# Peptides against a protein of PDB entry 2XVC: the designs that were tried, part 59

Target 1, 50 residues: chain A of PDB entry 2XVC
Amino acid sequence: ITERELLDYIVNNGGFLDIEHFSKVYGVEKQEVVKLLEALKNKGLIAVES

## One batch from the design tools (peptide; made by RFdiffusion4, then SolubleMPNN)

Design b2_p28_6_s4 (from b2_p28_6, 14 letters changed)
Fold by OpenDDE base, seed 4:
Structure b2_p28_6_s4 (fold): chain B 50 residues (1-50), chain A 28 residues (1-28)
Amino acid sequence: as target 1 above (50 residues)
Amino acid sequence: STADYYLANPKLKIKLTEKGKEYLKEAR
């Protein structure tokens, strides 16, 4: 999965992301999801609110 | 670490920033 794909998912999901759920559904390692999130955050594209 | 925090609290609410919006706009 790419950063863009994760971003698209987040947007399409109303800003909600359940890392556990996402990992199970898409077969992506949880740490990989976190890595992508951190990349998006570091690029200033997202803000994690809760 | 931040990663540890996310893993411990996996249900996240994420805001798309203006920069993020522009990013999506640019790519589409």
Scores: peptide ipSAE 0.717, ipTM 0.910, DockQ to the pose 0.924
Fold by OpenDDE base, seed 5:
Structure b2_p28_6_s4 (fold): chain B 50 residues (1-50), chain A 28 residues (1-28)
Amino acid sequence: as target 1 above (50 residues)
Amino acid sequence: STADYYLANPKLKIKLTEKGKEYLKEAR
């Protein structure tokens, strides 16, 4: 999964992301999801509200 | 670390920034 694909998912899911759920459903390692989130945040594309 | 926090609190609410909105718009 790419940064763009994760961003698209987040937007399409109303901004909600459950890392545990996402990992199980899409077969992506939790650490990989976190890595992508950090990249998106560091690029200033997202802000984590909770 | 950020990673530790996300793994400990995996249910996140995420806001798309203006920069993020422009990023998505450009790619479409």
Scores: peptide ipSAE 0.717, ipTM 0.909, DockQ to the pose 0.930
Fold by OpenDDE base, seed 3:
Structure b2_p28_6_s4 (fold): chain B 50 residues (1-50), chain A 28 residues (1-28)
Amino acid sequence: as target 1 above (50 residues)
Amino acid sequence: STADYYLANPKLKIKLTEKGKEYLKEAR
């Protein structure tokens, strides 16, 4: 999965992301999801609110 | 660490910034 694909998912899901659920459904390691999320945050594309 | 926090609290609410909105617009 790419940063763009994760960003698209987040937008399409109303800004909600359940890392546990996403990992199970899409077969992506939780640490990889976190890595992509941090990349998006570090680029200033997202802000994590919870 | 931030990673540890996300794993301990995996249900996240995320806001798309203006920069993020521009990023998506540019790719359309």
Scores: peptide ipSAE 0.715, ipTM 0.908, DockQ to the pose 0.919
Fold by OpenDDE base, seed 2:
Structure b2_p28_6_s4 (fold): chain B 50 residues (1-50), chain A 28 residues (1-28)
Amino acid sequence: as target 1 above (50 residues)
Amino acid sequence: STADYYLANPKLKIKLTEKGKEYLKEAR
C-alpha cells in the first residue's frame, strides 16, 4: 500500500482510521500502516485529532 | 513514541489539511 492509497482510504472513510481493523481487513502490517500515517503527517497532509 | 500510542489507541480521527486537500486535487 502507498501513502496515496492510505490517504484515499482515510478520506473515503470520513477521516476515520482503525489501524487494527485496517490491518486485518487489508492484510497490511500495523507497523506499515503507522509508517505511512507518520509520512502523511510529516508532509503536513493530515492532522491526527484523536 | 507516537507509533506506540497509535498501536495502543488504534481508532484515530484524522483531519485532511488544506495542503492535503490541495495534494488530492492536484493528483486528480
Scores: peptide ipSAE 0.716, ipTM 0.909, DockQ to the pose 0.917

Design b2_p28_7_s1 (from b2_p28_7, 12 letters changed)
Fold by OpenDDE base, seed 4:
Structure b2_p28_7_s1 (fold): chain B 50 residues (1-50), chain A 28 residues (1-28)
Amino acid sequence: as target 1 above (50 residues)
Amino acid sequence: SNKLIFRDPKTGKILDKKDLEKANKVLD
């Protein structure tokens, strides 16, 4: 999965993501999801709230 | 809960399609 694909998913999912759920459903490692999110954040594209 | 909420870092609003369009320019 790419940064663009993950961002697209988040937007189309109403602006939220459950990492555990996403990992199980789409077969992407949790650490990979986190890495992509960190990249997006470092590029100034997202802010994260939990 | 493991649910994260994603916002525009400039406006604080929940990410939307406009944010995605802007991001696509950066990710090119």
Scores: peptide ipSAE 0.739, ipTM 0.928, DockQ to the pose 0.831
Fold by OpenDDE base, seed 5:
Structure b2_p28_7_s1 (fold): chain B 50 residues (1-50), chain A 28 residues (1-28)
Amino acid sequence: as target 1 above (50 residues)
Amino acid sequence: SNKLIFRDPKTGKILDKKDLEKANKVLD
């Protein structure tokens, strides 16, 4: 999965994501999801709230 | 919970399709 694809998912999912759920459903390692999110954050594209 | 909310760092609003358009310019 790419940064663009992940961002697209988040937007179409109402602006939220459950990493554990996403990992299970799409078969993407949690570490990979986190890496992509960190990249998006570092690029100033997202702010994350828990 | 494990649920994360994603917002526009500039406006604080939940991400929307307009944010995708801006992101495309950065990710290209």
Scores: peptide ipSAE 0.739, ipTM 0.928, DockQ to the pose 0.827
Fold by OpenDDE base, seed 1:
Structure b2_p28_7_s1 (fold): chain B 50 residues (1-50), chain A 28 residues (1-28)
Amino acid sequence: as target 1 above (50 residues)
Amino acid sequence: SNKLIFRDPKTGKILDKKDLEKANKVLD
């Protein structure tokens, strides 16, 4: 999965992401999801709230 | 509980399609 694809998912999911759920459904390792999110954050594209 | 919320770092609003369009240009 790419940064663009993950961001697209988040937007189309109403701006939300459950990493555990996403990992199970889409077969992406949790650490990979986190890595992509960190990259997006570092590029100034997202702010994260939990 | 473990659901994350993603916002536009500039406006603080929840990400929307407009934010995605802008991001697509950056990610090119």
Scores: peptide ipSAE 0.739, ipTM 0.928, DockQ to the pose 0.804
Fold by OpenDDE base, seed 3:
Structure b2_p28_7_s1 (fold): chain B 50 residues (1-50), chain A 28 residues (1-28)
Amino acid sequence: as target 1 above (50 residues)
Amino acid sequence: SNKLIFRDPKTGKILDKKDLEKANKVLD
């Protein structure tokens, strides 16, 4: 999965993401999801809240 | 509880289609 694809998912999901759920449904490792999110954050494209 | 919320760093609003369009330009 790419940064663009993950961001597209988040937007289409109302701006939300459950990493555990996403990992189970799409077969992407949790650490890979986190890596992509950190990349997006470092590029100034997202701010994360929990 | 386990759900993350994603916002536009500039506006603080929850991400929308406009944010996605801007990001797609950057990621090209």
Scores: peptide ipSAE 0.738, ipTM 0.927, DockQ to the pose 0.789

Design b2_p28_7_s4 (from b2_p28_7, 16 letters changed)
Fold by OpenDDE base, seed 4:
Structure b2_p28_7_s4 (fold): chain B 50 residues (1-50), chain A 28 residues (1-28)
Amino acid sequence: as target 1 above (50 residues)
Amino acid sequence: SNKLKILDPETGKVLNEEDLEKYKKILD
């Protein structure tokens, strides 16, 4: 999965992301999802609230 | 809950289609 694809999913999911759910449904390792989020955050594109 | 809320860092609001369009250009 790419950063663009993850962003697309997030927006289409109302701006929310359940990492464990996403991992199970789409077959992406949780660590990979976190890596992508960290990259996006480091680029100044997103902020994350939990 | 383990659900994350992904925000526009400038507005603090939930990421939206406008953000998506902008960021796709950045990520090109």
Scores: peptide ipSAE 0.712, ipTM 0.915, DockQ to the pose 0.786
Fold by OpenDDE base, seed 1:
Structure b2_p28_7_s4 (fold): chain B 50 residues (1-50), chain A 28 residues (1-28)
Amino acid sequence: as target 1 above (50 residues)
Amino acid sequence: SNKLKILDPETGKVLNEEDLEKYKKILD
């Protein structure tokens, strides 16, 4: 999965992301999802709130 | 909970379609 694809999902999901659920549905390792989020954050494109 | 809220860092609002369009011009 690419950063753009992850962003597409997030926006279409109302701006929310459940990493566990996403991992199960899309077959992406949780650590990979976290890696993508960290990359996006480091680029100054997103902030994350839990 | 474990559900994350993804925000536009400039506005503090939930990421939206306008943000997505802008970012697609930036990302590879």
Scores: peptide ipSAE 0.712, ipTM 0.915, DockQ to the pose 0.770
Fold by OpenDDE base, seed 2:
Structure b2_p28_7_s4 (fold): chain B 50 residues (1-50), chain A 28 residues (1-28)
Amino acid sequence: as target 1 above (50 residues)
Amino acid sequence: SNKLKILDPETGKVLNEEDLEKYKKILD
């Protein structure tokens, strides 16, 4: 999965992301999802709230 | 739940279609 694809999913999901759910549904390792989020955050494109 | 809320770092608002369109240009 690419950063663009992850962002697309997030927006289409109302701006929310359940890493556990996403991982199970799309077959992406949780650590990979986190890695993508970290990359986006480091690029100054997103902020994350929990 | 443990759902994460993804925000536009500039506005603090939840990411939207406008942000997505903008970022797609940045990400290529």
Scores: peptide ipSAE 0.712, ipTM 0.915, DockQ to the pose 0.725; fails the geometry check
Fold by OpenDDE base, seed 3:
Structure b2_p28_7_s4 (fold): chain B 50 residues (1-50), chain A 28 residues (1-28)
Amino acid sequence: as target 1 above (50 residues)
Amino acid sequence: SNKLKILDPETGKVLNEEDLEKYKKILD
């Protein structure tokens, strides 16, 4: 999965992301999802709240 | 709890379509 694809999913999901759920549904490792989020944060494109 | 809220770092609001359009150009 690409950063663009992840961002597209997030927006279509109302700006929310459940990593556990996403991993199960799309078959993407949880650590990979976290890695993508960290990359986006480092680029200054997103902030994350939990 | 387990659900993350993804925000626009400039506005502090949830990520939206305007952000997506802008970021797609940046990520090209």
Scores: peptide ipSAE 0.711, ipTM 0.915, DockQ to the pose 0.761

Design b2_p28_8_s1 (from b2_p28_8, 14 letters changed)
Fold by OpenDDE base, seed 5:
Structure b2_p28_8_s1 (fold): chain B 50 residues (1-50), chain A 28 residues (1-28)
Amino acid sequence: as target 1 above (50 residues)
Amino acid sequence: MLYLLPIDHPDEKKVKEKIEEKKKKEKE
């Protein structure tokens, strides 16, 4: 999965992300999901609200 | 569960509203 795809997922899912669930459904390692999120955050594309 | 806001995205306002609504329900 790409950063763009993850961003689109976040938006389409109303800003909600369950990493465990996402990992299972999309077959992406949890570590990779976190890495992508960190990249998106560092680029100023997302902000973690809670 | 993580709540993530897309910054300067055309749907930012929409997502923000959904996040706040969800957080409110969890508090109740």
Scores: peptide ipSAE 0.717, ipTM 0.902, DockQ to the pose 0.874
Fold by OpenDDE base, seed 1:
Structure b2_p28_8_s1 (fold): chain B 50 residues (1-50), chain A 28 residues (1-28)
Amino acid sequence: as target 1 above (50 residues)
Amino acid sequence: MLYLLPIDHPDEKKVKEKIEEKKKKEKE
């Protein structure tokens, strides 16, 4: 999965992300999801609301 | 569950509204 794909997922999912669920459904390691989120955050593409 | 806002995205406003709506429901 790419940063772009994850961003698109976040947007299409209304800003909601369950890492455990995402990992299971899409076969992406939780650590990789977190890594991608950190990259998106560092680039100023997403903000964590809660 | 994480609530994530896409910054300077065409759908930022839409996502923000959805996040606020869901947060409101979870408090009820």
Scores: peptide ipSAE 0.717, ipTM 0.902, DockQ to the pose 0.887
Fold by OpenDDE base, seed 2:
Structure b2_p28_8_s1 (fold): chain B 50 residues (1-50), chain A 28 residues (1-28)
Amino acid sequence: as target 1 above (50 residues)
Amino acid sequence: MLYLLPIDHPDEKKVKEKIEEKKKKEKE
């Protein structure tokens, strides 16, 4: 999965992300999901609200 | 569950409202 794909998912899912669930459904390692999130955050594309 | 706000995205306002709504429901 790419950063763009993850961003699209976040938007389409109303800003909600369950990493455990996402990992299982999409077959992406939890570590990779976190890495992508950090990249999006560092680029100023997302903000972690909670 | 993580709450993530897309910054400077066309749907930013919509997502923000959804996040606030969800947080409110979880608190109740």
Scores: peptide ipSAE 0.717, ipTM 0.902, DockQ to the pose 0.887
Fold by OpenDDE base, seed 4:
Structure b2_p28_8_s1 (fold): chain B 50 residues (1-50), chain A 28 residues (1-28)
Amino acid sequence: as target 1 above (50 residues)
Amino acid sequence: MLYLLPIDHPDEKKVKEKIEEKKKKEKE
């Protein structure tokens, strides 16, 4: 999965992300999801609300 | 569950409203 794909998922899912659920459904390691999130955050593309 | 706001995205306002709605529900 790419950063763009993850961003699109976040948007389409109303800003909600359950990492455990996402990992299981899409077959992406939790570590990889976190890596992508950090990249998005560092690029100023997302902000973590909670 | 994480709540993530897309910055400078066309749907930023929509997502923000969704997040706030969910947060409000959790406080009830």
Scores: peptide ipSAE 0.717, ipTM 0.902, DockQ to the pose 0.872

Design b2_p28_8_s2 (from b2_p28_8, 15 letters changed)
Fold by OpenDDE base, seed 1:
Structure b2_p28_8_s2 (fold): chain B 50 residues (1-50), chain A 28 residues (1-28)
Amino acid sequence: as target 1 above (50 residues)
Amino acid sequence: MLFLIPINDEREEEVKKKIEELKKKLAE
């Protein structure tokens, strides 16, 4: 999965992400999901509101 | 569960809509 694909998922999922759920459903390691989120955050493409 | 608001995205209209929707949900 790419940063763009994860961003698209977040948008399409109403801005919500359950890392554990996503990992199980899409077969992506939790560490990879976190890594991609950090990249998106650092690039200013997402903001965590909670 | 994380609440993630997309920003600085090329899909400006969609992003703006989702941001407002999230703000509303967080206020409920």
Scores: peptide ipSAE 0.071, ipTM 0.468, DockQ to the pose 0.577
Fold by OpenDDE base, seed 3:
Structure b2_p28_8_s2 (fold): chain B 50 residues (1-50), chain A 28 residues (1-28)
Amino acid sequence: as target 1 above (50 residues)
Amino acid sequence: MLFLIPINDEREEEVKKKIEELKKKLAE
């Protein structure tokens, strides 16, 4: 999965992401999802809260 | 782990408001 695809998913999901769920559905390791999120964050496209 | 992701656009404040609503609901 690419940064663009992840961003599109987040936008289409109302700005929410369940890492556990996403990992299971897309077969992407949690670590990879976090890596992509950090990239998006560094580009100023998202802010992350927990 | 659950992340709430405010998109850095015009909807950011709306998403932040939704986060607060969800936090309140979780506390009930």
Scores: peptide ipSAE 0.093, ipTM 0.505, DockQ to the pose 0.548
Fold by OpenDDE base, seed 5:
Structure b2_p28_8_s2 (fold): chain B 50 residues (1-50), chain A 28 residues (1-28)
Amino acid sequence: as target 1 above (50 residues)
Amino acid sequence: MLFLIPINDEREEEVKKKIEELKKKLAE
């Protein structure tokens, strides 16, 4: 999974991400999803909140 | 783990431009 693919998913999912669900669908470790989110955040493309 | 992921829409036009640029770079 790439940063682009993750961002597209978030946009098309109404600005929400369930990491557990995403991890299962794409077969990506939760830690890797978080790493990609950090990259998107650092590029100013998203803001991440809990 | 659930995240609320707002697009930083205070810079919406800039972000859209960055997204397009990023898509191109990641495809090279």
Scores: peptide ipSAE 0.095, ipTM 0.500, DockQ to the pose 0.234
Fold by OpenDDE base, seed 4:
Structure b2_p28_8_s2 (fold): chain B 50 residues (1-50), chain A 28 residues (1-28)
Amino acid sequence: as target 1 above (50 residues)
Amino acid sequence: MLFLIPINDEREEEVKKKIEELKKKLAE
């Protein structure tokens, strides 16, 4: 999965992401999801709430 | 569960380009 694909997922999911759920459903390691999120955040493409 | 607010989605390519420019600066 790419950063853009994850971003698209977040947008299409109303801005919500359950990392545990996503990891299990899409077969992406939690660490990889977090890495991609950090990249998106560092690029200013997402803001983390909650 | 996290709520992640997409920001400046239309600027993704611009941001990528800026990052590459910064990397170039570091390599000078």
Scores: peptide ipSAE 0.084, ipTM 0.477, DockQ to the pose 0.300

Design b2_p28_8_s3 (from b2_p28_8, 9 letters changed)
Fold by OpenDDE base, seed 2:
Structure b2_p28_8_s3 (fold): chain B 50 residues (1-50), chain A 28 residues (1-28)
Amino acid sequence: as target 1 above (50 residues)
Amino acid sequence: MLYLIPINHPKEEEVKKKIEERKKKEAE
């Protein structure tokens, strides 16, 4: 999965992300999801509300 | 669950509202 694909997912899912659920459904390692999120955050593309 | 806001995205405001609504429901 790419950063763009993850961003699209976040938007389409109303800003909600359950890493455990996402990992299971899409077969992506939790560590990889976190890495992609950090990249998006560092690029100023997302803000973590909580 | 993580709440994430897409910054400077066409749907930024929409997502913000959805997150707010979700938090409200969970607080009830």
Scores: peptide ipSAE 0.719, ipTM 0.903, DockQ to the pose 0.880
Fold by OpenDDE base, seed 5:
Structure b2_p28_8_s3 (fold): chain B 50 residues (1-50), chain A 28 residues (1-28)
Amino acid sequence: as target 1 above (50 residues)
Amino acid sequence: MLYLIPINHPKEEEVKKKIEERKKKEAE
C-alpha cells in the first residue's frame, strides 16, 4: 500500500483507523501502517486527533 | 481506534464533523 492509498482510505473511512483491523484486512504489517502514518503526519497531510 | 484529520483536503471539515460525532457518542 502507498501513502496515497492509505490517505484515501482514511478519508473514505471518515477519519477512523483501527490498525489491528486494517492490518488483518489488507495484509499490511502493523509497523508498516505506523510507518506510513508517520510519513503522512510529517508531510503535514494528516493530523492525529486521538 | 485512531482519529485522523486530512489536512487541507476537500473533505477535511466533513471528517472533522464525523470524528466529533463519534467522540461525542463514546463520551455518552
Scores: peptide ipSAE 0.719, ipTM 0.904, DockQ to the pose 0.867
Fold by OpenDDE base, seed 3:
Structure b2_p28_8_s3 (fold): chain B 50 residues (1-50), chain A 28 residues (1-28)
Amino acid sequence: as target 1 above (50 residues)
Amino acid sequence: MLYLIPINHPKEEEVKKKIEERKKKEAE
């Protein structure tokens, strides 16, 4: 999955992300999800609220 | 679960609202 696809998922899911669930559904390693989130955050595309 | 806000996205405000609503429900 790409950063763009992850961002779209976050938006379409109302800003909610369950890493465990996402990993299982999309077959993406949890560490990869975290890596993508960090990239999005560093680029100023997302803010982690909680 | 993580609450993530898309910055400068056309749905930024919508997402913020959804997150707040979810937080309230979880606290009830």
Scores: peptide ipSAE 0.720, ipTM 0.903, DockQ to the pose 0.883
Fold by OpenDDE base, seed 4:
Structure b2_p28_8_s3 (fold): chain B 50 residues (1-50), chain A 28 residues (1-28)
Amino acid sequence: as target 1 above (50 residues)
Amino acid sequence: MLYLIPINHPKEEEVKKKIEERKKKEAE
């Protein structure tokens, strides 16, 4: 999965992300999801609300 | 559950509203 694909998922899912659920459904390791989120955040593409 | 805002995205405001609605329901 790419950063763009994850961003698109976040947007299409109304800004909601359950890492555990996402990992199970899409077969992506939880640590990889976190890595991608960190990249998106550091690039100023997302902000963590809660 | 994480609430994430896409910054400077065409749907930023839409996402913000959805997050606020969800947080409101969660608080009820």
Scores: peptide ipSAE 0.720, ipTM 0.903, DockQ to the pose 0.882

Design b2_p28_8_s4 (from b2_p28_8, 13 letters changed)
Fold by OpenDDE base, seed 4:
Structure b2_p28_8_s4 (fold): chain B 50 residues (1-50), chain A 28 residues (1-28)
Amino acid sequence: as target 1 above (50 residues)
Amino acid sequence: MLYLIPINDPREEEVKEKIKEKKKKEEE
């Protein structure tokens, strides 16, 4: 999965992301999801609300 | 569960509203 794909998923899911669920459904390692999120955050493309 | 807002995205406000609604529901 790419950063763009993850961003689109987040938006389409109303800004909600359950990493455990996402990992299981899409077959992406949790650490990879976190890596992508960190990249998005560092690029200023997302903000973590909580 | 993480609550994430797309920044400088045309969908930003929509997501902000969804998150607010979800948080409100979780507090009830």
Scores: peptide ipSAE 0.653, ipTM 0.891, DockQ to the pose 0.888
Fold by OpenDDE base, seed 2:
Structure b2_p28_8_s4 (fold): chain B 50 residues (1-50), chain A 28 residues (1-28)
Amino acid sequence: as target 1 above (50 residues)
Amino acid sequence: MLYLIPINDPREEEVKEKIKEKKKKEEE
């Protein structure tokens, strides 16, 4: 999965992300999901609310 | 569960509202 794909997923999912669930459904390692989120955050594309 | 807001995205306000609604619902 790419950063763009993850961003689109987040938006389409109402801003909600359950990393455990996402990992299971899409077959992406939790570490990779976190890495992508960090990249999005560092680029100023997302803000972590909670 | 993480609540994430797309920054400088046309959908930013929509997501903010969705997050507000979700949090409010979970408190009830």
Scores: peptide ipSAE 0.651, ipTM 0.890, DockQ to the pose 0.896
Fold by OpenDDE base, seed 1:
Structure b2_p28_8_s4 (fold): chain B 50 residues (1-50), chain A 28 residues (1-28)
Amino acid sequence: as target 1 above (50 residues)
Amino acid sequence: MLYLIPINDPREEEVKEKIKEKKKKEEE
């Protein structure tokens, strides 16, 4: 999965992400999801609301 | 569960609205 794909997923999912659920459904390691999120955040592409 | 906002994205306001709605429902 790419950063763009994850960003699009977040948006299409109404702005929320359950990492555990995502990992199970899409077969992506939780560590990889977190890595991608941190990259998106560092690039200023996402902000954590809560 | 994480609530995430796309920054400087044309979909930003839409997501903000969706998050507000979801938070409202989860409090019920």
Scores: peptide ipSAE 0.653, ipTM 0.891, DockQ to the pose 0.885
Fold by OpenDDE base, seed 3:
Structure b2_p28_8_s4 (fold): chain B 50 residues (1-50), chain A 28 residues (1-28)
Amino acid sequence: as target 1 above (50 residues)
Amino acid sequence: MLYLIPINDPREEEVKEKIKEKKKKEEE
């Protein structure tokens, strides 16, 4: 999965992301999801509310 | 679960609204 695909998923999912669920459904390692999120955050594309 | 806001996205405000509603629902 790419950063763009993850961003699109987040937006289309109303800003909600369950890493455990996402990992299981899309077969992406939890560590990879975190890495992509960090990249998106560093690029100023997302902000973590909580 | 994480609550993430897309910055400078046309749906930014919509996402903020949905997050607020979700948080309130979880408290009930």
Scores: peptide ipSAE 0.653, ipTM 0.891, DockQ to the pose 0.875

## One batch from the design tools (peptide; made by RFdiffusion4, then SolubleMPNN)

Design b2_p29_1_s1
Fold by OpenDDE base, seed 2:
Structure b2_p29_1_s1 (fold): chain B 50 residues (1-50), chain A 29 residues (1-29)
Amino acid sequence: as target 1 above (50 residues)
Amino acid sequence: SNRLRILAGDGRKFSELSEEEKEELLAKA
């Protein structure tokens, strides 16, 4: 999965992301999801509130 | 669960962005 694909998912999911659920459904390791989130955050594209 | 709440980089909720703004956001990823 790419950063763009993850961002698209988040945008269309009301800004909510369940890492465990996402990992199971899309077959992406939780560590990879976190890595992608950090990249998006570092680019200033997202902010994690929770 | 492991649920996270994510906002746009400017602090707005994604629901507050126009379709054009969403496209611009995705183009930067």
Scores: peptide ipSAE 0.750, ipTM 0.936, DockQ to the pose 0.827
Fold by OpenDDE base, seed 5:
Structure b2_p29_1_s1 (fold): chain B 50 residues (1-50), chain A 29 residues (1-29)
Amino acid sequence: as target 1 above (50 residues)
Amino acid sequence: SNRLRILAGDGRKFSELSEEEKEELLAKA
């Protein structure tokens, strides 16, 4: 999965992301999801509210 | 909890962005 794909998912999911759910559904390791989120955040594209 | 609430980088909710802004955002990823 790419940063763009994850961002697209987040945007179209109302900004909500259940990491465990996403991992199970899309077959992506949880640590990989976190890595991508951190990359997006570092680029200033997203902010994690909670 | 594994559930996160994500906002756009400028702090707005994604629902507050226009379709154009969303496309611009995705283009930067």
Scores: peptide ipSAE 0.750, ipTM 0.936, DockQ to the pose 0.895
Fold by OpenDDE base, seed 3:
Structure b2_p29_1_s1 (fold): chain B 50 residues (1-50), chain A 29 residues (1-29)
Amino acid sequence: as target 1 above (50 residues)
Amino acid sequence: SNRLRILAGDGRKFSELSEEEKEELLAKA
């Protein structure tokens, strides 16, 4: 999965992300999802609340 | 926590962005 694909998912999912659920459904490692989120955040494209 | 709430980089909710702004955002990824 690419940064663009993950961002598209988030935009179309009401702006929330369940990492465990996403990992199971799309077969992406949880740590990979976190890395992609960090990249998007570092580019200033998103802000993450946890 | 497993569930995250994500906003656009400028602090707005994605629902507050126009379609053009969303496309621009995706193009930057």
Scores: peptide ipSAE 0.749, ipTM 0.936, DockQ to the pose 0.909
Fold by OpenDDE base, seed 4:
Structure b2_p29_1_s1 (fold): chain B 50 residues (1-50), chain A 29 residues (1-29)
Amino acid sequence: as target 1 above (50 residues)
Amino acid sequence: SNRLRILAGDGRKFSELSEEEKEELLAKA
């Protein structure tokens, strides 16, 4: 999965992301999801509310 | 679990962005 693909998912999922659920459904390691989120955040494209 | 609430970089909810803004956002990823 790419940063763009993850961002697209988030945008179309109301901005919600359940990492564990996403990992199970899409077969992506949780560590990879976190890595992509950090990249998106560092680019200033997203902000994590929690 | 590990549920997160994600906002656009400028702090707006994605639902507040126009389709053009969403495309622009995705293009930067």
Scores: peptide ipSAE 0.750, ipTM 0.937, DockQ to the pose 0.836

